# Peptides against a protein of PDB entry 8OXM, part 135

Target 1, 371 residues: chain A of PDB entry 8OXM
Amino acid sequence: FKAEFRLAGGVNLPKIIDCVGSDGKERRQLVKGRDDLRQDAVMQQVFQMCNTLLQRNTETRKRKLTICTYKVVPLSQRSGVLEWCTGTVPIGEFLVNNEDGAHKRYRPNDFSAFQCQKKMMEVQKKSFEEKYEVFMDVCQNFQPVFRYFCMEKFLDPAIWFEKRLAYTRSVATSSIVGYILGLGDRHVQNILINEQSAELVHIDLGVAFEQGKILPTPETVPFRLTRDIVDGMGITGVEGVFRRCCEKTMEVMRNSQETLLTIVEVLLYDPLFDWTMNPLKALYLQQRPEDETELHPTLNADDQECKRNLSDIDQSFNKVAERVLMRLQEKLKGVEEGTVLSVGGQVNLLIQQAIDPKNLSRLFPGWKAWV

## One batch from the design tools (peptide; made by RFdiffusion4, then SolubleMPNN)

Design b2_p16_6_s2 (from b2_p16_6, 8 letters changed)
Fold by OpenDDE base, seed 1:
Order: structure tokens, then C-alpha cells, then sequence
Structure b2_p16_6_s2 (fold): chain B 371 residues (1-371), chain A 16 residues (1-16)
């Protein structure tokens, strides 16, 4: 390893290190402390399996439908090494960075990202109607700009068009596989875009198997398909390429039901794979910036021996695992709300749910559903 | 092992 490191920022202060491989190539690595990378590593393996299924199908292979993966090496329950996604930027950094974000550059008269956040935080405890009204006001005064990513990075029109298609295919593949695996909505900082390929890289896979639905503010969308995500697809938005790529991905997933169920079953019952949502993780994922001051861990949680019998914990875990498997089986059969849908019908429902302003307005404001 | 040395170097990087 090189003696120098860089801080990547964030609460856990991940360190970017350069290493020279046995091949003489320099590689950037992200060393995370205080994070359990096992879930990320497991989800990368599942993505690799999904990619293998997508490569076996001629139609998905021809469309180059893949989920971008990165190498994860967990070192402990609280440390690991990730392959640094060189030449990637968080979509949130590109869109809503405080000084030079695309919204500020292209829409200087719109609400600031801070104003949008504040307005949505003020209504967080309000009715769904009040949340919807404020969300619509925010959306009216915060217009999408993600189309400009490809326009800035790809000056040649033919390259620009090809990269916009690569982006659209990447969103489609990740959305459908993300739905099948129950990744839910993805924070804008946890979606990286490759500046060369325009493909997405999903990082920090700490919410899987619909565990986002049990958060204090439950997820209401099957995947992130916000206005900026759609704007990056260009004029057709979700229609045409995106929809067709979703349908072809869903077709491969549904046709691979037995394989996917078997893999997920093995993972859900792996005692080393903690995919369950815990209260501390839920608090961390939906923490308010204002609440950082008062969470002094008064570790005066008395040693109440919650001798919850190991049997009751195990029974509760098994029931959650069974429910996850049943829901996965329903998704892979096209069962939505008790109705069996065609691939096209299921994909249409998921797209409509993901773009519905009523669903988006109910999301945790920290995840910036207006972006 | 070679892996243990890498883990130790990574721990030292995390502690700095």
C-alpha cells in the first residue's frame, strides 16, 4: 500500500488508499471502518448471479443488461476493503452539491436543495395530503436537470446517444433486480454514475429484502425512479428503451425463479449474513441532521436481561425469512396485490408506483425524492 | 500469512 491516504468524507470517514497489485497496476481501494461490508459483499455476489442469468439470455445479452458490481472484501464485522469505483461520482453530488450542483448551475432561480429539504422536513410529521402538496410545490420549483450529465460528459452526439442508452439500460436492470431483491429506494449518494460508461453503480446495500418498508418512515416505491433519474433517460423518459429493458430483465428473473429462490434462501438462513433491520440501523438511515447533537449515547440502557429466549428470536427470524421468501416468490410469479400480472403488466405497475408523486411525497425527506 | 499482513496493514491504515 502507499503510505498516503485520502478521506472520502462521510460519518464513518472511509479512507481511499492506493495499492500496487502483483501485476504492477495501481488500484484505488476504499477502506471502511465501523461498517459491516458483509451485506454489500453478499449483494455483489447476488448481482453477479443476476448478471450471469442476464448474459445467458440472448435478448438481455444483446442489450448489455448488467448490474455494475465492485469487489468487496469484508475484513471484520466493522471493517472491509472495497474496490474504489474510479471514474464514478454520486448522482447526488452531481445534482445537488452545495456549490456547483447541476440544479444550481442550470436552474439558478429554482429552490435550492436546502430549501427543498427544509420544506419537506417541516411536513415530515404532517398528513399525506400536506406532504403531497408541499412535494408538488417543491417539484414545481425544482425542475430536473440530470439530462445535462450526459451532455457535459459526452460532447459527440453519437457517443452522447449511446451513453444515454447505456444509462437507461443500467437504470432498468438495477431497478428490476433491485425490486426483486427488495433494495427499495436508494439514497442519491448511494447511486454512483460512471463518468465514462454512464452506467450506475449501487453502493451501500444495507437495505435489502424490503427491509426499507419497516423503517420509521417506510419506503413507498419499488426502486428509485425520481424525476432526475427519469430526466437522464432523455425525452422518452420511462417509455421505450427503459420499459423494454425492464420487461426483458423481469422476464429473465421470472424465468429464473427456482435459481433465485434457492440463492436467496441460502443467504437468508446464513447465520453470518445479518440482513434484518435493527433499530440502530433504522435510526442511522433516517437520522435528522438536527438530531446529531442529542444522541449522546447515554448507554444507560440498563442491563435489563432481555433474556428473550434464543428460541423466540430464532422463531421471529425464521418467520421474517419465510415472509421474505414468500414475497420474493410472489414477485417472481408476477403476483402484485393478489393479482397475477404479465411481465408487461408487472413492470408497468412498478414504474407507475415508482413515479407516483403520492408515493414519492411519503418517502423520508432525507432521501430527497424530489431529486 | 500474506493475507494476515494485508489485514494488519489495513488495520494500521484505519487506526491512523
Amino acid sequence: as target 1 above (371 residues)
Amino acid sequence: SRLERIVEELKEILEK
Scores: peptide ipSAE 0.023, ipTM 0.464, DockQ to the pose 0.031; fails the geometry check
Fold by OpenDDE base, seed 3:
Structure b2_p16_6_s2 (fold): chain B 371 residues (1-371), chain A 16 residues (1-16)
Amino acid sequence: as target 1 above (371 residues)
Amino acid sequence: SRLERIVEELKEILEK
């Protein structure tokens, strides 16, 4: 390792270090303290397996369908090393970075990102009807601009077209794989875009197996397919390339049912893999900006000796694991709401659920469903 | 091992 490190910023003070590999190549690493990276590491392995399945199929291989992965090395329950995703930016930083964000640059007369957030926070405790009305007003006055990402980064028209296609394929693959695995917490800071490839990198994989549905504000969408995500696909939106790539990804997942179930079963029963939602994690994920009182989680190590009766925990855990496996099996059979759907029918239902403004309006305001 | 030394060096980097 080099003797010098840089701080990446934030409360946990992650350290960017440079290391020289045995190949003589310098590589940047992000060393995180205070975070459990085991879930991220496990989910990256599952993504690599999904990529292997996608590469074996001729139709998905021809389309270059892959979910972007990064290397994770857990060092302890509270530390690990991440591959630094050089040349990626959070989609939220590009879109809604205050004064320099694409919304402000291209739509200066629309509502500010702050005004949108404020309006949705004001109705957070209101009825679904009031949330829907305010969400529609926000959406009308905050028009999508993510088409400009590829236009800014790729000046050559032929390159621009290929990169927009790569983006659309990346959204499709990650959306379907994410749905199968029940990946949640897909806010605009947890999705990076590669400035060279236009592919998405999903980070912070701490909400999986539909555990987002048991949050205080339940997740109501199968994946992020918001207006800006769709705008990045260009004039065809979800029709054509995106839909076909979703269908081909879903076909491979459904045809790999036995393999996926076996893998997920092993992971769900791994005592080192804590995938269950806990109240503290739920509070952290849906913390209000106003409640940024310094809850330093000085979780004293000693309070984990909640000797909850092992028997009652084990029974509750096993019942949750069984429900997750049953729901995964249903998804892989195309069972939605008790009905067996074709691949095209299932993908269509998921797209409709993901773009429904009624579902989007019910999300936690921090998810920024209007972006 | 070589891995154990890397893990120790990374722990020392986290503690600094």
Scores: peptide ipSAE 0.020, ipTM 0.504, DockQ to the pose 0.029
Fold by OpenDDE base, seed 2:
Structure b2_p16_6_s2 (fold): chain B 371 residues (1-371), chain A 16 residues (1-16)
Amino acid sequence: as target 1 above (371 residues)
Amino acid sequence: SRLERIVEELKEILEK
């Protein structure tokens, strides 16, 4: 390792380190402290398995449907090394950076990202109706600009078109696989875009198996398909390429039911894989600006010595694991709200749920559903 | 091992 490190910012102050390989190549790595990277490591393995399934199918292979993966090396329950995704940027940094975000550059007369956040925080404890009205006002005065990402990065029209298709395919694949695995916490900082490939890299995979639904503000969308995410697809939006790639991904997932159930079952019962939501993690993920002052979230895993009787914890855990497996089986059968849907019907329902302003308005304001 | 040395160097980087 080089002796010098850079801070990547954020509450946990992750350190960017450079490693010189035996090949003489420098490789950037992100060293996270105070975070359990085992969840990320396990989910990356699941994504690699999903990629293997997608490569075996002729239709998904022809479409190059893959989830971007990164290397994770857990060092402890609170530390690990991530392969730094060089040449990626958080979609939030591109879109809503305070100094030079794409919304400010292309829509200078729209509400600022801060004004949008403030308006949604003011209604956070209000009715769903009040949240919806304010969300619609925010959306009217904060128009999507993510189309400009590909236009800025890819000046050649043929390359631009190819990269926009790569983006659309990446969104489709990650959305469907993310839905099957119940991946949550898809805020604009947890989704990176590769500046060369236009593919998405999903990071911070700690909310899985629909554990986002048990947050103090439950997650109400199956994946992130917000207005900027759609705008990046170009004029067709969710129609055509995106929908077809979702359908072909869902078809492969449903046809791989036995394999996916077996994998998830092994993971759910792995004593080293803590996928369950805990109150401290829930508080960390949905911290209010008013609560920022007192809670240094030293996620001290030592405070999990709440002496709950081992027997009651184990029975509660097993019942949650069983419910997760049952819900996964339903998804893989196309069972939505007690109805068996075709692949096209299921994908359509998921798209409608993900773009519904009523669902989006109910999300935690930190998720930035208007972006 | 080589891995143990890497882990130790990474711990020292985390503690600084």
Scores: peptide ipSAE 0.020, ipTM 0.469, DockQ to the pose 0.031; fails the geometry check
Fold by OpenDDE base, seed 5:
Structure b2_p16_6_s2 (fold): chain B 371 residues (1-371), chain A 16 residues (1-16)
Amino acid sequence: as target 1 above (371 residues)
Amino acid sequence: SRLERIVEELKEILEK
């Protein structure tokens, strides 16, 4: 390893290190020291299986529908090495970096990212109506700019067009597979974009199987389809390429029901795979920037009051696992709100839910639903 | 082992 490291940002201060392989090639690696990378490793394996299903189908193969995966090597319960996605940037860094973010560069008269966050934090404990009104004011004064990502990175018009299509296909595939697996916590720092391929890389996969719905501020959208995400698709937005790629991905997932259920069942009952939401993890994910000072990691949850009999814990776990499997089976049958939908009907409902400003306004302010 | 040495070097990098 080289003696120098760079910080990748975020609460856990992951370190970017350069290593020389036995082949003499230099490789960048991300070293996380505070996260359990086992969840990421398991979810990467599930994404590889989904990619195998998508590659077997002629229609999804022709469209090159895939979820970008990265190598995860867990070293301990609190440390591991990620293959650093060399040539990727968090969408949040490109869009809302304080110094040179795309919103500041292209929309200098709009609200700053800080002003938007402050306004939404001020109403965090208010009614849904007050949250909606402030969210609409923020959105009016913070206009999308993510179209400029492909325009800055791809100067040739033919390359630009192909990369915009690659981006749109990547959003569609990851949105539908992420919905089927119940992937949450899709904030702007947990989604990277590849500067060469324009494909998305989803990181920090610790909120899965709809566990985002049991957070103190429940998640209200099936995936991230915010205004900047849509702006990156170009003039057609969610119509045409995006919708068709969602439908073809959903068709493959629904036709692979038995395989997906069997895989998820094995994972839910794996004692080494902690997918359940715990109170400490919930607090960590929805901490206020103001509260970061007091939570030293020394909260040993004194196991004293959780002397609920081991039998009641196991019964509660099994009931949660069964409920997750039932909900996965419903999604794969196209059952939404007690109604069986066609692939097109289900995809349409999910798109409408994801773009609804009422749903977006109810999200935790740290999710940055206005970006 | 070679793996144990890599793990210790990575721990030292994480502690700095």
Scores: peptide ipSAE 0.018, ipTM 0.454, DockQ to the pose 0.033; fails the geometry check

Design b2_p16_6_s3 (from b2_p16_6, 10 letters changed)
Fold by OpenDDE base, seed 1:
Structure b2_p16_6_s3 (fold): chain B 371 residues (1-371), chain A 16 residues (1-16)
Amino acid sequence: as target 1 above (371 residues)
Amino acid sequence: SRLKRAVENLQRLLEE
């Protein structure tokens, strides 16, 4: 280990450390403190398995459909080591960095990211109609720029085109796999883009199995398919390559129903895998910048032994696990809103739900659905 | 114009 560390941004101030391996190679590692990395590690194993299923199918293999994975080594319930995704940048950093973000560079006359956030925060407690109107005003004055990522990184037109296809395929694969696993909407800092491959890396997998629907502001989209995410695909948007890659990914997932159910069942009943949403985690995920000052940890929440009978805790957990498995089975059968859909019908519904400005306007403003 | 046509042609070729 080198004696020097860098802070990665964020509330938990994860430390980037450089390590020399036994092979003499320097590797950057992210040391997270106060976070349970077991969920990230488990979700990476599920992604590796989804990748194995995608590689077995000839059509998804030919399309090189894969979800990017990273190495996670959980050390404790509050610490672990991540392989730092070298050569990646958070899409939020590229898009909405305060100094040199792509929105500021390419759209200097649009609303600032701060102005957009402020406008959406002001309507957070208002009606869905008022949220929709303000979201549409924000969207009109904050136009997508993510097309410029591939244009900046890939100057050769043939390489640029290939990388934009790699991006589109990566978004499609991660969107469908993410939907099946119930990852929901993803914060813009938790989606990394590889500067060489244009593939996405999803990090901080602390919301899975539709637990985003039980947040104080529930998720309303099956995956993140915001205007900038779509703009990165280029002029065809969600049509053509993206749609077909979603359909082929969904086909493999549906045809692998028994395998996926068996594995998710084993994970849901693993006593070491806490996937359930707790109130503290919910507060952390939807914390306001203003609320950071008043949450002094009153350490004096007395050990009121909520002697919740061990039986009632176990029954509540089992009922949540059963509900997650039932919903996963429905997704893998193409059951949406009580109707059995074809692969194309299901994928179409999910795309329409993900791009609907009514659904996007209802998301937690901290997750920046206008980006 | 030329870049857009090259992209559209490459898109067709990769979609076949």
Scores: peptide ipSAE 0.000, ipTM 0.273, DockQ to the pose 0.014
Fold by OpenDDE base, seed 3:
Structure b2_p16_6_s3 (fold): chain B 371 residues (1-371), chain A 16 residues (1-16)
Amino acid sequence: as target 1 above (371 residues)
Amino acid sequence: SRLKRAVENLQRLLEE
């Protein structure tokens, strides 16, 4: 290992280190010191299996539909090493960086990212109607700019078109695979974009199997399909390439039902894989600025009071695991709200749910649904 | 351990 490190940015300030392998090759690695990387490691294995299914199907293979993966080596419950995705940037850093974000550069007369966040935080405890009105005002005064990512990075028109297509395919594949697995916490810092391929890399996979729906502010969208995500697709938006790639991905997932259920069943009952939401994790994910002062992480939360009878905990866990498997089976059958949908009908419903400003306005302000 | 072998076996079954 080299003695020097760099900060990757973000809330957890992960350390980028360079290591020399036994093969004499230098490799960049990301060291996380506070996160449980076991869930990330498991979800990367599931993504690799989804990629294998997508490569077997001729229609998804021809479209190069893949979810980007990275290597994870968990070292402990709170530490691990990630393969650093060189040449990736958080979409939030590109869009809403305080110094030189794309919104500030291209839309200097719009609301600042801070003003938008402040307005949405002021209504966080208000009615859904008040949240919707303020969200619509924020959206009117904070217009999308993510189209400029590909325009800045790819000056050749033919390359630009190919990279915009790669981006659109990556959003479609990751959205459908993420929906099937119930992947949550898709805020703008948990989605990286590769500056060379224009493909998305989803990180921090700690909210899966729809556990985002049991957060204090429930997740109301199946995946991130916000206005900037759509703007990056260009003039067709969610129509044409995106919709077709979602449909082809969903078709492969539905046709692989037995395989996906068997995989997820093994994972849900693995005692080493803690996928359940706990109150401390929920509080960490939806921290308010007011709550930062008192939560010294006293490591000494005494093990004492969770003497709930082992029998009641096991019964509760099994009943949650069964509900997750049932909901996964429903998704893979195209069952939405008790109705069986075609692949096109299911994909259409998911797109409509993800772009609905009523659903977006209900999200936790830290998710930044206006970006 | 068991999970890694199960995933490696599922990957092999998915590569055959």
Scores: peptide ipSAE 0.006, ipTM 0.436, DockQ to the pose 0.020
Fold by OpenDDE base, seed 2:
Structure b2_p16_6_s3 (fold): chain B 371 residues (1-371), chain A 16 residues (1-16)
Amino acid sequence: as target 1 above (371 residues)
Amino acid sequence: SRLKRAVENLQRLLEE
């Protein structure tokens, strides 16, 4: 490792360190402090297993359906080394950067990202109807621009087309696998795009197994399929390639039910894998910008020594784990709201839920559902 | 155009 480090921006001030490999290649590493990277490490292993299932199936292998993975080395309960995804950018940085974001560049007469956020924050405690009205006004005055990512990065038309397909396949695969695993907190900073491959890299995997539904503002979408995410697919949007790749991914997941259940069961009962949502984590994830000043989240893992009888904690944990496994089994059977759906029916329902402006308007404003 | 044929061929490869 080099002795020098750079600070990455953000609340936890992650350190970017450079290391020289035995091959003489310099590799960037992200050292996160005060975050438990064990969840990210476990979820990366699950993604690798899903990738193995997708590579075994001829239809998904032909389509090159994969989830991008990165190396995670947990060092402690509050520190670890991430393989820094060199040549990736957060989709939020590209889209809604304060000065040079794609929305400001391509749609200078639209609302600013700040105006959109302010409008949605003003209605955060309002009715669902008021949230929906303001969300529709925001969406009308904040039109998608993510199509320009591939156009800026890939000037050759043949390369541009291949990269747009790689993007669409990456969105489809990660959306379906993310839904099966109940992956939450898919805000625009937790999704990176590779500037060379146009594939998505999902980071910060701490909200899994539908634990986003128990947040103070519950998550109402199965995955991120917002207007900019769709705009990146080009003129066909969610139809054609995206839908077919979702269906083929879902087919492989459903046909791998026993394997996926066994894997998730082992993980849910692993005492080293704390996947449960805690109140401090919930507050941190949905903290208001105005509240940023006072709460240094010293996530003291030590303050969980609330002397609740070990027996009552264990029984409550087991009931939550059982419910997660039951819901996973339902998803893998195509059971949605008590109805058994075909793969196409289930994928269609998930797409409709993910693009529904009523669902999107109910999300926490920090999720930026208008982007 | 060559682009349209490449798109149509890639669409076919994605439909197969």
Scores: peptide ipSAE 0.000, ipTM 0.274, DockQ to the pose 0.013
Fold by OpenDDE base, seed 5:
Structure b2_p16_6_s3 (fold): chain B 371 residues (1-371), chain A 16 residues (1-16)
Amino acid sequence: as target 1 above (371 residues)
Amino acid sequence: SRLKRAVENLQRLLEE
């Protein structure tokens, strides 16, 4: 191991460590010291199964629709080595880094990322109307720049075009697979972009099975399809390639209902896989940067003997697991708000929900819905 | 258990 490390950003301050393998090759590793990497490892296996389903289908295989996966080696319940995807950067680091972020470079007269965050934090406890108005003001004064990622990294026009298509396909595949699995906490530090492939890598998979909806500030979007995410697709935005790739991914997922339900049922009843949202995890995910100073989680969770009989805990867990399976079955049938939709109708509804500024304005400010 | 049955079903579906 080299003595030098870099911070990857995010609340857990994961350390990027360079190591030389026994083969003499230098490899970057991400060391997470506070997260249970077992959840990430399990979700990576689910993504590999989804990729297998996508490769079996001729239409999704021809489009090279895949969700990017990474190797997870859990070392302990609180430590593990992630194979850091060498040549990936958080989209937040590219877009809103304080020194050299793309917004500052291309839009120097717009609001700073800090000003946007401050404005949205000031209205966090306000009405949905006040949040919407301030979000619209922020969006007007913070214009998207993510189109420049591919332009900076890929100078050859033919390569640039291919990489923009690879990006659009990656967003579509990960959005639909993420929606089916109920993947939450898709903030700008939990989504990496590969500087060589332009594909997205989703990290920190600790909010799954729609557990983001039971956070203190509920998640209101099915996936991240913010203005910068759309800007990276180019002039057609969510139309054409993105929509068609979403529809083809959704078609494969719906046609694989029995397989996906069986996989998720195994995971939900695995005693080693803690997918449930607990109050401490909920507080941790939605902590204010200002509150980070005092809450060392002294895991003096006093044993308040909530002698809730082990039977009542098990019954409550089973009822949550059954509700998750029922909701997954509904998604795979195209049932949205009690109505059965076609693949095109369901994908259209999800796109409209994800781009709705009313839904985006209601998200936790740390999610950075204006980026 | 429900888990054991789900694993057995998953193995069957992956072998098809």
Scores: peptide ipSAE 0.007, ipTM 0.448, DockQ to the pose 0.018

